# Peptides against a protein of PDB entry 4JHK, part 100

Target 1, 212 residues: chain A of PDB entry 4JHK
Amino acid sequence: EDYKIQSFDLETQKLLKTALKDPGSVDLEKVSSVIVDQSLKDQVFSREAGRICYTIVQAEAKQTNGSVFRRNLLNRLQQEFKAREETRKRSTQEWVCLVSFICNIFDYLKVNNMPMVALVHPVYDCLFRLAQSDALKNEEEVDCLVLQLHRIGDQLEKMNVQLMDELFNLLRDGFLLQEDLSSMGRLLLLEILEFRAGGWKLSDTAQKYYYS

## One batch from the design tools (peptide; made by RFdiffusion4, then SolubleMPNN)

Design b2_p16_4_s2 (from b2_p16_4, 9 letters changed)
Fold by OpenDDE base, seed 5:
Structure b2_p16_4_s2 (fold): chain B 212 residues (1-212), chain A 16 residues (1-16)
Amino acid sequence: as target 1 above (212 residues)
Amino acid sequence: DEELEKELFEKDANAV
C-alpha cells in the first residue's frame, strides 16, 4: 500500500517505511513520536497517521506478537490529552490537531475490529470541550467538532448513547441560544444536528444545500 | 492491558 509520507525528510521516510514492513528492526518509540509530532502540526496528516499506525500495529503483531508501538503511541496520546487545556490556550490550531488525531486513532486503531474502549471517554471529553460556549464562538473549533462527528459520530454513539445525547443537547443549545456564533458556525451546527437526526447520513438534498 | 489504559485515561479526564 501507498502511504502519504512525502512531507518527511528522506531519513524519516525510510524509518516509517521500515516500520511498516519490519517493525522489529526499528525504534518503535521514535516512530510513534515522529507520527504524533507531525499529527499535532498537520490536521490533514492525522487521518493518514491513523492508517499508518494501524498498519504498524498489525505488522508488529504478526512479526513478534508484540505491542510496543501501540503502547508508546497511547502513552504519548495520554500525555497530550492531559495537557489539552494548556495546548488550547497556547494554540487553537494545535488543539484542533490534537482532537483530530485522537479521533482518527479511535477510528483506525481497532483491536479485533473493535474500537479501543480506553479512547471513548477521552474522545467525548474533547468533543464536549469543543461544545462549550467559549469554543463554539471559534469557527476553527466548530469545524473540527463537526468534522469529527461526521467521521466517527455513529461509532461513538454505539459506545455510549447517553453521552452523545448530552453532547447534542449542548450543540442544540449553542445553535439556538448562543449569540456570538459566526454565520458559518451556526450553519455547521445546524447541519450536524440534522446529520445525526437523519441516522448519521445526509440526504442528497441536504448535501447539496450545505456543500454545493 | 487495555483495561489498565482505560483506567488511566479516565483518571486523567476526571482530574481536569
Scores: peptide ipSAE 0.031, ipTM 0.654, DockQ to the pose 0.084
Fold by OpenDDE base, seed 1:
Structure b2_p16_4_s2 (fold): chain B 212 residues (1-212), chain A 16 residues (1-16)
Amino acid sequence: as target 1 above (212 residues)
Amino acid sequence: DEELEKELFEKDANAV
């Protein structure tokens, strides 16, 4: 399988390729740090990062029955999560990258084919933060919120339907009551409300209406 | 709760 790691320098690419194939021969702490650092800079890469992380975890488990990579990854992820408000204040771009990364790790890094329970509340906390009035007025944050709900909303709801109900109450209120939403932001909120109401599915007609 | 999450992260990090 091919992995999109062209954004890294050649030395780092070699490191990642080796980690994917022979994780026992590299510094897995360094590998995890590199992946997290890049994911905080590039929201598109965060999706690929989830896939890469899953592959490395599986490779290490198969090779040595170890979990060094996952431990380091989750430790770093927790550090970034704890500092999320400071990150948001410093850079909206880094903030949405962080949210994207956490959500993608939730999506890809499963244990025994189940989502990691430890990530459920952190993911919801991020989404709730994006659903606050001061965030909903920013299109970049709305885009991130809606994108993540499209990707993992159905999985998150299965983990905690009460939190999902509370989240969507905020989104409904934002759609109906918040005056400083952009036209696109309001449209996206309506779409995601419809998306969940339809069982986390989007009809072809709706797809064309909201995203054409 | 940050402390709770810390414990959960550590638990899952060691469960392969």
Scores: peptide ipSAE 0.031, ipTM 0.678, DockQ to the pose 0.651
Fold by OpenDDE base, seed 4:
Parts: sequence; structure tokens; C-alpha cells
Structure b2_p16_4_s2 (fold): chain B 212 residues (1-212), chain A 16 residues (1-16)
Amino acid sequence: as target 1 above (212 residues)
Amino acid sequence: DEELEKELFEKDANAV
């Protein structure tokens, strides 16, 4: 498989490639740290990171029946999650990268082909934070919110429909009542409302209207 | 391990 790891230096690329094939031969704590660090800097990489992480988890399980990588990864995630408000205050970019990474880990890191239940509430908490008035006025946060809902909204809803209903109540209220939304932000909220209403699918007409 | 991880994340989530 080809993984998008060109953003790393050559030494790190070799480390990652080795981890993917022979996880027992590398320091998996270091590998997890490198992946998390890069994911917190690059939102685009965070999606690839999910896939990479899942592959490493599977490889380690098969090779040693171990879970060192996953434990280190999740421990780091928990630390970052716990500090999420401080991260948001420090840097919107880092905050949306964090959200993106957590969401992508949820998306890709399955256990026995099931989502990790431990990540459900953290993901919702992140999305709810993005749905607050102070976040909705920031287009970068709205972009992140809508992107994640497009990627994993259907899966999250299956895990907890009540939380999803509550989340979308906030989004509806934001769309209708919040005055300091950007034009694009308002448009994105409308689109995501329609997206869910359509069963997490976009009609051809809607796709053209919003994204073409 | 999974149960412990779940508990930790849930506690953090509920604290916010």
C-alpha cells in the first residue's frame, strides 16, 4: 500500500514504513508520537494518519499480539483532548487539527471491525464545542465541523442518535439565530443540515450548488 | 485496556 508520508524527512519515512511492515523492530512510542505531532500540524495528514495507525495496529496485533502502538496513540490523544480548550485558545489551526485527528482516528481505528466506543463522546464533545456560538463565528472552525460531519456523521449517528440530534439542534439554531456568521459559514451550516436530512447524502443538485 | 481507556476519555469529557 502507498501511504502519503512525503511530509516527513527521509529518516522518519523509513521509520514509518518499517512500522507498517515490521512494527516489532521499531520504537512504537516514537512512531505514535511522530504521527500525532504531524497530525496536529497538518489537517490533511490527519486523515492519512488514521489509515496509517490502523495498519500499524493490525500489523502489531498479527506480529506480536501486542497493542503498544495503540496504547501510546490513545494516551497521547487523551492528553491532547484534555488540553483542547487551551489548544483552542492558543491556535485555532492546532485546535481544528486536533479535532480532525480525533475524528479520523475514530473513522479508521476499528477494533474487531467496530468503532472504539471510547472515542464516541470525545468526538461529540469536540463537535459540540465547534457548534458553540463563539466557534461558529470562526469560518475555520465551521469548515472543520462540517468536514468532520461529512466524513463520520453517519457513523457517529449510529453510535448515538440522541447526541447527534442535540448537535444538529445547535447547528440549526446557529444558522437561524446567530447574527455574526460569515456568509460561507451560514451556507455551510445550511448544507450540512440538508446533508443529514438527506440521509448523509447529497443530491446532484445540492452538490453542484454548494461545491461546484 | 479498552475499558480503562473508555473510562478515562469519558471522565475527561464529562469534566468539561
Scores: peptide ipSAE 0.031, ipTM 0.653, DockQ to the pose 0.100
Fold by OpenDDE base, seed 2:
Structure b2_p16_4_s2 (fold): chain B 212 residues (1-212), chain A 16 residues (1-16)
Amino acid sequence: as target 1 above (212 residues)
Amino acid sequence: DEELEKELFEKDANAV
């Protein structure tokens, strides 16, 4: 299986490759740290990172029935989550990378083929933060919000439909009432509203309309 | 422990 880890130096690539095949032979805390660090810098990598993390978790479970990697990963995520407001103030890019990574972990890191319940509220909290007025005026944050909802909205709704309803109430209000949305931001909000209304699906025609 | 992890995240979320 091929993983997109070209952004790392060769030594780190070797570390990651070893973790994927023989997790017991490496420092899994270090592995988790480098993955999180890179995910906080590169939103594109965060998607791949989710898959990588899942693979390492499975490999460790099979090898030793252990969960050292997952524990370290989630511990780091908890730390970053706790500091999310400071991160947002410091760097919008790092903030949206954090959200993206948490969402991708939710998406990929399944337990018995089910999403981890522990991540449901943290994910919603991040999305709710992105749905606040001060965030909706920032195109980068809107992009992140809409992207995550496209990726995991259906799964997240299954975990808690009430929170999803509340979230989309905010998005609707933002779309209708907020004055300082960009044209693209407003369009994206409309699109995601329709996306959910359509059962988390878009027709080809609708896709072209919003993204062509 | 998933429940413990949930508690930790929720605690942090509520503290903000």
Scores: peptide ipSAE 0.031, ipTM 0.653, DockQ to the pose 0.082

Design b2_p16_4_s3 (from b2_p16_4, 9 letters changed)
Fold by OpenDDE base, seed 2:
Structure b2_p16_4_s3 (fold): chain B 212 residues (1-212), chain A 16 residues (1-16)
Amino acid sequence: as target 1 above (212 residues)
Amino acid sequence: MEELEQQLFEEDANAV
């Protein structure tokens, strides 16, 4: 398999490649740390990071029936999640990267082909935070919110429909009532409202309308 | 909620 790890230096790339093939031969705490650190800087990488993490988890499970990597990963995620408000205040970019990463871990890091229940509330908490008025006025946060809902909204809804309803009530209210939304932000909110209403699917025509 | 989430993280981290 090919993984997009070009953003790392050569030594770290070797570390990651080894972790993917022979996780028992590397410091999995360090591996988890470098993945999280990079994901907090690069939102694009966070998507790939999810896949990488899943592969490492599976490799370790098969090799030693261990879960050292996953434990370290989740521990770090928990720490970052706990500090999310401070992160948001410090850097919107880091904040949306954090949200993106948590969502991607939710998406990829399956247990018995099912999402980890432990991540459901943290994911919703992040999305709810993005759905607050002070966040909706920021295009970067709206972009993140809508992107994540496009990626994992259907899965997340299956885990808790009530929370999804509540979330979308906020999005609807933001769309209708909030005055300081950008034109693009308002358009994105409308799109995601329609996306869910359509069963988390968009027609090609709708796709072109919103993203051409 | 935060405390509960911490426990859940730990539980799932140790799951198969």
Scores: peptide ipSAE 0.026, ipTM 0.650, DockQ to the pose 0.677; fails the geometry check
Fold by OpenDDE base, seed 4:
Structure b2_p16_4_s3 (fold): chain B 212 residues (1-212), chain A 16 residues (1-16)
Amino acid sequence: as target 1 above (212 residues)
Amino acid sequence: MEELEQQLFEEDANAV
């Protein structure tokens, strides 16, 4: 499999590749730290990190029946989640990377082929934060919000439709009532409203209109 | 482990 790890130096790339194939031969705490750190800096990587993480989890489970990597990963994730408001204040870029990473972990890191229930509320909390007025005026945050909903909205809704309804009520209100949205932000909100209304699918016409 | 992890994240979510 091809993993998008080009953002790492060669030594770290080798570390990650080894972790993917022979997790018992590397320091899995270090591996988890490296992945989280990079995910907070690079959104391109953060959106792929879940797949990498899941592969390592599976490899470790098969090799040693261990869960050292997952434990370290989730512990770090919890720490970052807890500090999310401070992260947002410090750097919008790091904040949206954090959201992307959490969403990607939700998407890929399954337990017995099921989503980790522990991540459902944290994901929603992040998305709700992005749906607040102070975030909706920032196009970078709107981009992140819409991107995550495109990626995992259908899965997330299956976990809790009530929260999804509440979230989209906020998005609707933002679209209709908030005056300081950018033109693109408003367009993206409209698109995502239509996307969900269409069963988390886009028609060919809509795809062309919004993204071509 | 799953139960513990759920508890921890839920607590953090409720604190915000």
Scores: peptide ipSAE 0.022, ipTM 0.613, DockQ to the pose 0.101
Fold by OpenDDE base, seed 5:
Structure b2_p16_4_s3 (fold): chain B 212 residues (1-212), chain A 16 residues (1-16)
Amino acid sequence: as target 1 above (212 residues)
Amino acid sequence: MEELEQQLFEEDANAV
């Protein structure tokens, strides 16, 4: 398979390619650090990173029945999650990258084709933070929130429908009651409310209305 | 391992 790693230097590309094929021959802690660092700077890469991570996990399991990479990756995620409020204060861009990365890891890093239960509450916590009034007024945070719900909302709801109901109550209240939303922010909230109400899918008419 | 990881993340979430 082809992976989008052209943004890395040649040495790092070689490291990643080797990890994908022969994980036992490289420092998997270093590999995980490189992937996380880049994902925290580039939201677009975070989705590709999820796929890369899953492949490395599978390769290591097949080669040595080990889980060194996954452990290092999740440890780093835990550290970043703990510091999420400080990250948000420092940089909105880094914060939304963090949320995006956690959500993409949830989406791709499955065990026996099931999401990792350990990531469910951390994901919800991030989304709930984005649903607070101080975040909803920032279009960049609303973009992130809506994007993640489009990608993993249906999976996340299956893990805990009660939390999803509570989250969408906040989004509804934000849409209806919050005065300092941007025009685009308000539009995105309406769209995601309709998206869930429609069973996590958009009608052809709605898709054209919101994205044409 | 996943069970342990779940506990750790839950603890972190509850601490905030």
Scores: peptide ipSAE 0.022, ipTM 0.613, DockQ to the pose 0.101
Fold by OpenDDE base, seed 3:
Structure b2_p16_4_s3 (fold): chain B 212 residues (1-212), chain A 16 residues (1-16)
Amino acid sequence: as target 1 above (212 residues)
Amino acid sequence: MEELEQQLFEEDANAV
């Protein structure tokens, strides 16, 4: 299977490919650092990063029954999560990349085919932050919020429906009451409200309307 | 709680 790692230089691509096949032969701390660093710069890559991380975790577990990569990955994520407000202040782009990456790790890095419980609250915290008034006025943050909910909303709701209800209360209030939303932001909020109401599904016609 | 989330990350990292 091919992984989308063209954004890296050739040396780093080789490192990643080796990690995927023979994780015991590389510095897995370095590998985790490289993946996180790139994910904080490229939101598109963050999706692929989740899959890559899962594969490395599985390969290491199979090869040595080890968890060096996952430990380093989660440690780095913890550091970035802790600094999320400073990141947001510094760069909206880096902030939404961070959120995207955490959500994608939640999506792919499953344990025994189950979502990682430890990531549930951190994910919700990120989404709740995006749902605050000061974030909803920023279209880039709304885009991120809606995208993540499309990707993992159904899974996340199964983990904690009460938090999801609270989150969507904020989104509904934003849609109805907040004055400084962009037209697109307001449209996206409406779409995601309908998406959840429809069981995390939306008709093709409706999807085309909202995203045309 | 941010501190709680940090702890959760650490706990998971050590669990497997």
Scores: peptide ipSAE 0.026, ipTM 0.652, DockQ to the pose 0.504; fails the geometry check

Design b2_p16_4_s4 (from b2_p16_4, 9 letters changed)
Fold by OpenDDE base, seed 5:
Structure b2_p16_4_s4 (fold): chain B 212 residues (1-212), chain A 16 residues (1-16)
Amino acid sequence: as target 1 above (212 residues)
Amino acid sequence: SEEEQERLFEEDANAV
C-alpha cells in the first residue's frame, strides 16, 4: 500500500513504515511531529496525512490498545491551530497546508466511529478565516477553502448546520461583493455554492462545466 | 471558550 512518503529521506521513511506496521517499536511522539512538520510544507503529503495517521492509530490500537500517537498528534495540532494567524502571516502556503491537514484529520480520525468534537470549531474557524475579504482575494486560499468543503462539507454540516449557514452567507457575500476576486476565484465560489445547494454533490454536467 | 476547547482536545486525545 502506497502512503505517499517518498518525499522523506530514507531514514524517516523507515521510521514511518515501522510505525505503520509495528508502532510499539518506535517513538510515536517523534512520528507525529514528523508528520505534522511535513504536512505544513507539502500540500501533496498534507492531503494524504489523514490516511497515514488513521493507519497508525489503528495499528497501535490493535497492538497495545493504546492511543499515544493520537494524543501527541492532537496536542501538536492544537498548538499549530492556536498559532494559525502567525503562520498565515509568515507563509500563505504553510497556512493552507495547515488548514488542509486539520480537515484531513477531521475526515479520517474517528473516536468510536464518530468525528472528533474537538475539531469541529477549529475547522470552522479556519474556513471562516479563508472566507474573509483579505483571504478571498488570494486564489491559493480560495482553492483551499473550496477543496476542503468538497471533501468534508457534508460531514461538517452534520456537526453544526448553523455555522455552515453562516459560512455560506459569507461566501455568497464574497461572490457578490468582493471587488478584487479573480475570475477563477469567482467561479470556484459559485461552484461551491451550487455544490451545497445540490446536497453536497455535483452532477456530471456541472462537473464538466466547472472543471473542463 | 479557550478553556472549553482545551478540554475537548484533552478528552478526544485520550479517548479509548
Scores: peptide ipSAE 0.503, ipTM 0.927, DockQ to the pose 0.756
Fold by OpenDDE base, seed 1:
Structure b2_p16_4_s4 (fold): chain B 212 residues (1-212), chain A 16 residues (1-16)
Amino acid sequence: as target 1 above (212 residues)
Amino acid sequence: SEEEQERLFEEDANAV
């Protein structure tokens, strides 16, 4: 299986491959740090990192019944989340990568086969930030917002429907009232409103209309 | 709250 690690240097690729197969033989703190660092730099990787993390977690659990990797990963994630406003000010790209990564971890990593409760508010906080007027004028942030809602919106709503209602009220306001929103941005917001209204599903015809 | 959030992270981080 391809885990999309070609963006790393050869030494780091070897480290990750070893972590995937024999996590007990590597420094899992270092592995988690490398994954988070790259997820903040590479948007494609940030979307795939959850699958890698899931595999490492499963491998460690099977091999040693340990959770060292998950612990280190979540600790670093918490740190990055706390610094999210600073990250956004420094780099929109890193900010979008951070949101993508957090959402991806929420999607893939489970505790007792359930979504991690610890990530619910952080995910919503990130999405609410993307739904603010200053963010909606940035196409990169709008793309990120809509992408995450497509990927995990149904799961996230199950965790807190009230926050989802509040978020979509904000998105509706952005659609109707944001003067400097691009035509594509408005179309994306309309699509995501329709997507949720349809039970987090979109017909093939509608999908072609919005994304062709 | 921030304290509650930190607690949740610790719980999930250490979950078996």
Scores: peptide ipSAE 0.503, ipTM 0.927, DockQ to the pose 0.754
Fold by OpenDDE base, seed 4:
Structure b2_p16_4_s4 (fold): chain B 212 residues (1-212), chain A 16 residues (1-16)
Amino acid sequence: as target 1 above (212 residues)
Amino acid sequence: SEEEQERLFEEDANAV
């Protein structure tokens, strides 16, 4: 199985591989820190980190019935979420990576096969932030917003349809009223509106139109 | 609230 850890140096890759197979033999706090740090720098990894994290969680649970990794991971995530506005001000790239990471964790990290309720509002808060006027004018933020909704929108809606309705009302307003929204931004917003309206799926024709 | 959110994080973090 490919966990897309090529962005790490060889030593760190070895650490991660060991964590995946034998979590008891490594410092799981260090592992969690490395994953979070890299997720904040590399959106490609950030989008896939949830799968890695869940695998480690499962491995640790089976090996020791422990949850050290998850605790450290979520503690760090909570800290980063709390500081999200400062992160956004410092670096748009880190901000969108953070959002991607939180969404990815929501997607993959299940507890007893259930979503972590703690992540629902943080995810929505991030998406709502991306839907504000000052964010919609930034292509990188729009890309992130649309990407996350494509990835987890259906799951997130199941957790709270009212918030999803509110979010999409805001997106519709952005589509119609945001003056400095780029043509591509408008196209992406339109696409995601259609995506949800179509039951969180696109026809082949629509897919080709928007992304070819 | 923020306090409630923190509690939820703690609960999920420690869930077995």
Scores: peptide ipSAE 0.507, ipTM 0.927, DockQ to the pose 0.757; fails the geometry check
Fold by OpenDDE base, seed 2:
Structure b2_p16_4_s4 (fold): chain B 212 residues (1-212), chain A 16 residues (1-16)
Amino acid sequence: as target 1 above (212 residues)
Amino acid sequence: SEEEQERLFEEDANAV
């Protein structure tokens, strides 16, 4: 199975592969740090890291019934979340990578087969930040927002429909009232509004229209 | 709140 770790050097790849198969033989704190660091720099990896993390969590649970990796991962995630505004100020790319990573972890990592409640508000907070006027004018942030909502919107809504309603109120206002939106940005907002309205599904016709 | 959020993180981080 391909876990898309080609962006790492060979030594780190070996470390990750070992963590995937024999987590007890490696420093799982180091592994978690490496994954988070790379997720903040590589958009592709940040979107795929959840699967890697899930596999490591499952492997550790099976091997030792432990949760060292998940603990370290979530601790680091919490730290990065708290520093999100500084991250955004420093680098839009790192910011959207962070959001993507958090959403990806929310999507893949389950506790007792349920989404981690701890991530609900952090995810919403990130999405709300992306829905602010200063972010909506940036296509990179709009892309991120829409992508995450496509991936986890239905799951997230199940956790808190009120926050989702509030979020989409902002998106609708942005679509209708914000003058400095790009054509693409406005198109993406319209699409995601329709996506939710359709029960987090798109018709084949709509799919062709927005992504032809 | 921040305290509640931290508690939730701790709970999920250490969940069996």
Scores: peptide ipSAE 0.508, ipTM 0.928, DockQ to the pose 0.770; fails the geometry check

Design b2_p16_5_s1 (from b2_p16_5, 6 letters changed)
Fold by OpenDDE base, seed 1:
Structure b2_p16_5_s1 (fold): chain B 212 residues (1-212), chain A 16 residues (1-16)
Amino acid sequence: as target 1 above (212 residues)
Amino acid sequence: SKALEEVDKELLESLS
């Protein structure tokens, strides 16, 4: 398979490639750290990171029935999640990367082809934070929020429809009542409201209006 | 597997 790891130096690329094929031959703690660190800097990579992580988890399970990689990955994720408010205060970019990474892990790191239940509330916590008034005024945070809901909203709703209803009540109120939204932010909120109302699908008309 | 899921829950307990 082709994995987008060109952003890493050659040595790290080799490490990741080896982890994907022969995880028992590398330091999986180091591998997990590298993936998390890069995901916190590059939101685009965070999407690929989810797929990479799943592949490594499967490879290690098959090779040694081990879970060293997942253990280290989830421990690091836990640490970053706990520090999310400090991260947001320090850097909006790092914050949205963190949210993206958590959501992508939720999306890709399945157990028995199902999302990890333990990640449901953490994901919602992140999305609710993005739905607060102080975050909705920042287009970068709105972009992140809408992107994640497009990617995993249907899955999240299946896990907890009540939380999703509450989240979208906030988004509706933001769209209707908040004065300091950017034009694009307001447009994105309207689109995602329509997206959910349409069963997490985008109509051809809406596609043309919002993204063409 | 279910066993792995339980391990994940334990590791992520503080996140929820």
Scores: peptide ipSAE 0.029, ipTM 0.664, DockQ to the pose 0.680
Fold by OpenDDE base, seed 3:
Structure b2_p16_5_s1 (fold): chain B 212 residues (1-212), chain A 16 residues (1-16)
Amino acid sequence: as target 1 above (212 residues)
Amino acid sequence: SKALEEVDKELLESLS
């Protein structure tokens, strides 16, 4: 497999490549730290991070039946989640990276091809936070919210349809009633409302309309 | 596989 890790220096790239093939030969705590740190800085990397993490978890399980990497990863995730409000206040960019990272971990770290139940509420908590009025007025947060719903909305709904209904009630109210949305923010909310209404699908024509 | 999920659940309990 080819992984998109060009954003790292050559030394770190080598470390990650080794972890993917032979996790027992590297410091997995360091590997997890590097992945989390970069994911909190680069939202684009967060999706790749999910795939990388899954591969390392599987490799370590097969090699030693160990879970050192996953344990360190989830511990760090726990720490970042607990501090999410402070992070949001300090930096919107870091906050949306955190949300993206959590969502992508949900997307990729599956057991028997099923999402981890323990991540369902944390993911919804993040999305509900993005759906609050003070967040909807920020285009960067709306971008993040809509992006995650495009990626994992259908999976989340299968886990808890009631929470999804409640979330989309907030989004609909925001679209209809909130006055300080940006033009793009309002457009994105409309698009995601239509996306779900269409069974989490959007035509190519509609995709071009909203995102071109 | 389920055993791994249970371990993960313990680590993620504080996230809920």
Scores: peptide ipSAE 0.027, ipTM 0.646, DockQ to the pose 0.625
Fold by OpenDDE base, seed 2:
Structure b2_p16_5_s1 (fold): chain B 212 residues (1-212), chain A 16 residues (1-16)
Amino acid sequence: as target 1 above (212 residues)
Amino acid sequence: SKALEEVDKELLESLS
């Protein structure tokens, strides 16, 4: 398979490629660190990172029945998650990258094709943070929120419908009551409300209306 | 929220 790792230098690309095929021959802590670092800088990569991480996890499991990579990855995620408010204060871009990465890990690191239960609340915590008034006024945060809900909303709801209801109550209130939303932010909130109401699906017409 | 540090443990249990 082809992985989008062109943003890394050649040495790091080689490291990642080796990790994907022969994880036992590389420093998996370093690999995890590189992936997380890049994911915190590039939200687009964070999506690919999820797939890469899953592949490395599977490769290591098959090769040595080990979990060194996953442990290091999740430990780093825990650290970043705990510091999320500090990150948000420092850089909105890094914050939304963090959220995106956590959501993508949730999406890709599955057990028996099921999401990891332990990630459910952390993901919701991130999404709830994005749904607060101080975040909804920032289009970059709204973009992130809506994007994640498009990607994993249906899965999250299956894991905890009560939290999803609460989240969307906040989004509805934001849409209806918050005055300092951007025009696009308001449109995106409306779209995601409609998206869920339609069973996490959009018609072709609706898709064109909101995103063309 | 549930600590992410527990994810690995739960994953391993699920795979066993």
Scores: peptide ipSAE 0.024, ipTM 0.626, DockQ to the pose 0.116; fails the geometry check
Fold by OpenDDE base, seed 5:
Structure b2_p16_5_s1 (fold): chain B 212 residues (1-212), chain A 16 residues (1-16)
Amino acid sequence: as target 1 above (212 residues)
Amino acid sequence: SKALEEVDKELLESLS
C-alpha cells in the first residue's frame, strides 16, 4: 500500500496521501493535475501513477459514488494526446513520458477488471508513431516502444490482433531494412519480435542473452 | 462499473 511519492514536496505528498484514503476531502482536479504533470516529466513515476490513479478512482467510487477524479484525469490525457506531435517535436523525453503514461493508464485503470476500450486505439496510435522510421532511429523512442510492448502487448493484442500484426510488420521491416538504427535499437527490435513470437514471454535463454 | 464506463466513452471517443 506504499506509493512512491518522495519526489513531491511535503505538502503535495500530504495531498496525494489524503486523496488515496479520503478523496472527498481534497480538490481532485488539483490531484489529477499534479499526477499528470509529474508523469510527463518522470517516466519512472508514470508506472506508479497508474497504480495511484486506480486507487483514487476506487476510493472515490466507494466514498461518494463519484468519478470526478477520473473525468479530470482523462480530460487532461485527451488534451495531451491531441498535442502529441507538438510534444514530440519539442522534447523526445516528454513524448516518451506521454506514451508511457497513456500505456500505464491503460494497464491500471480498468473497468470491471477489463481494459478501457476507448484507450485501445489511442495506445496503438502512439505505438505506431514510435514504429515510424523517423522514430526508430532514436534509441530513446525505441526503448519506450519496447518497454510498453513488454508491459501491455499481450493485452493490446487481445483487444485487436489485426492492429498488432500491422504494428509488428512495421517493426520487422524496420529491423531488416532501416539503415540508421543504433546497435542497441536493432537489438531491442529483435528482442521484441522474439518476445511476441514466444507468446509474449521470454525463455530463460533469451532472458540471459538480452538482459544479463 | 458499467455506469462509469458509459460516462467515459463520450469523452474518450474523441481521443482517437
Scores: peptide ipSAE 0.031, ipTM 0.658, DockQ to the pose 0.651; fails the geometry check

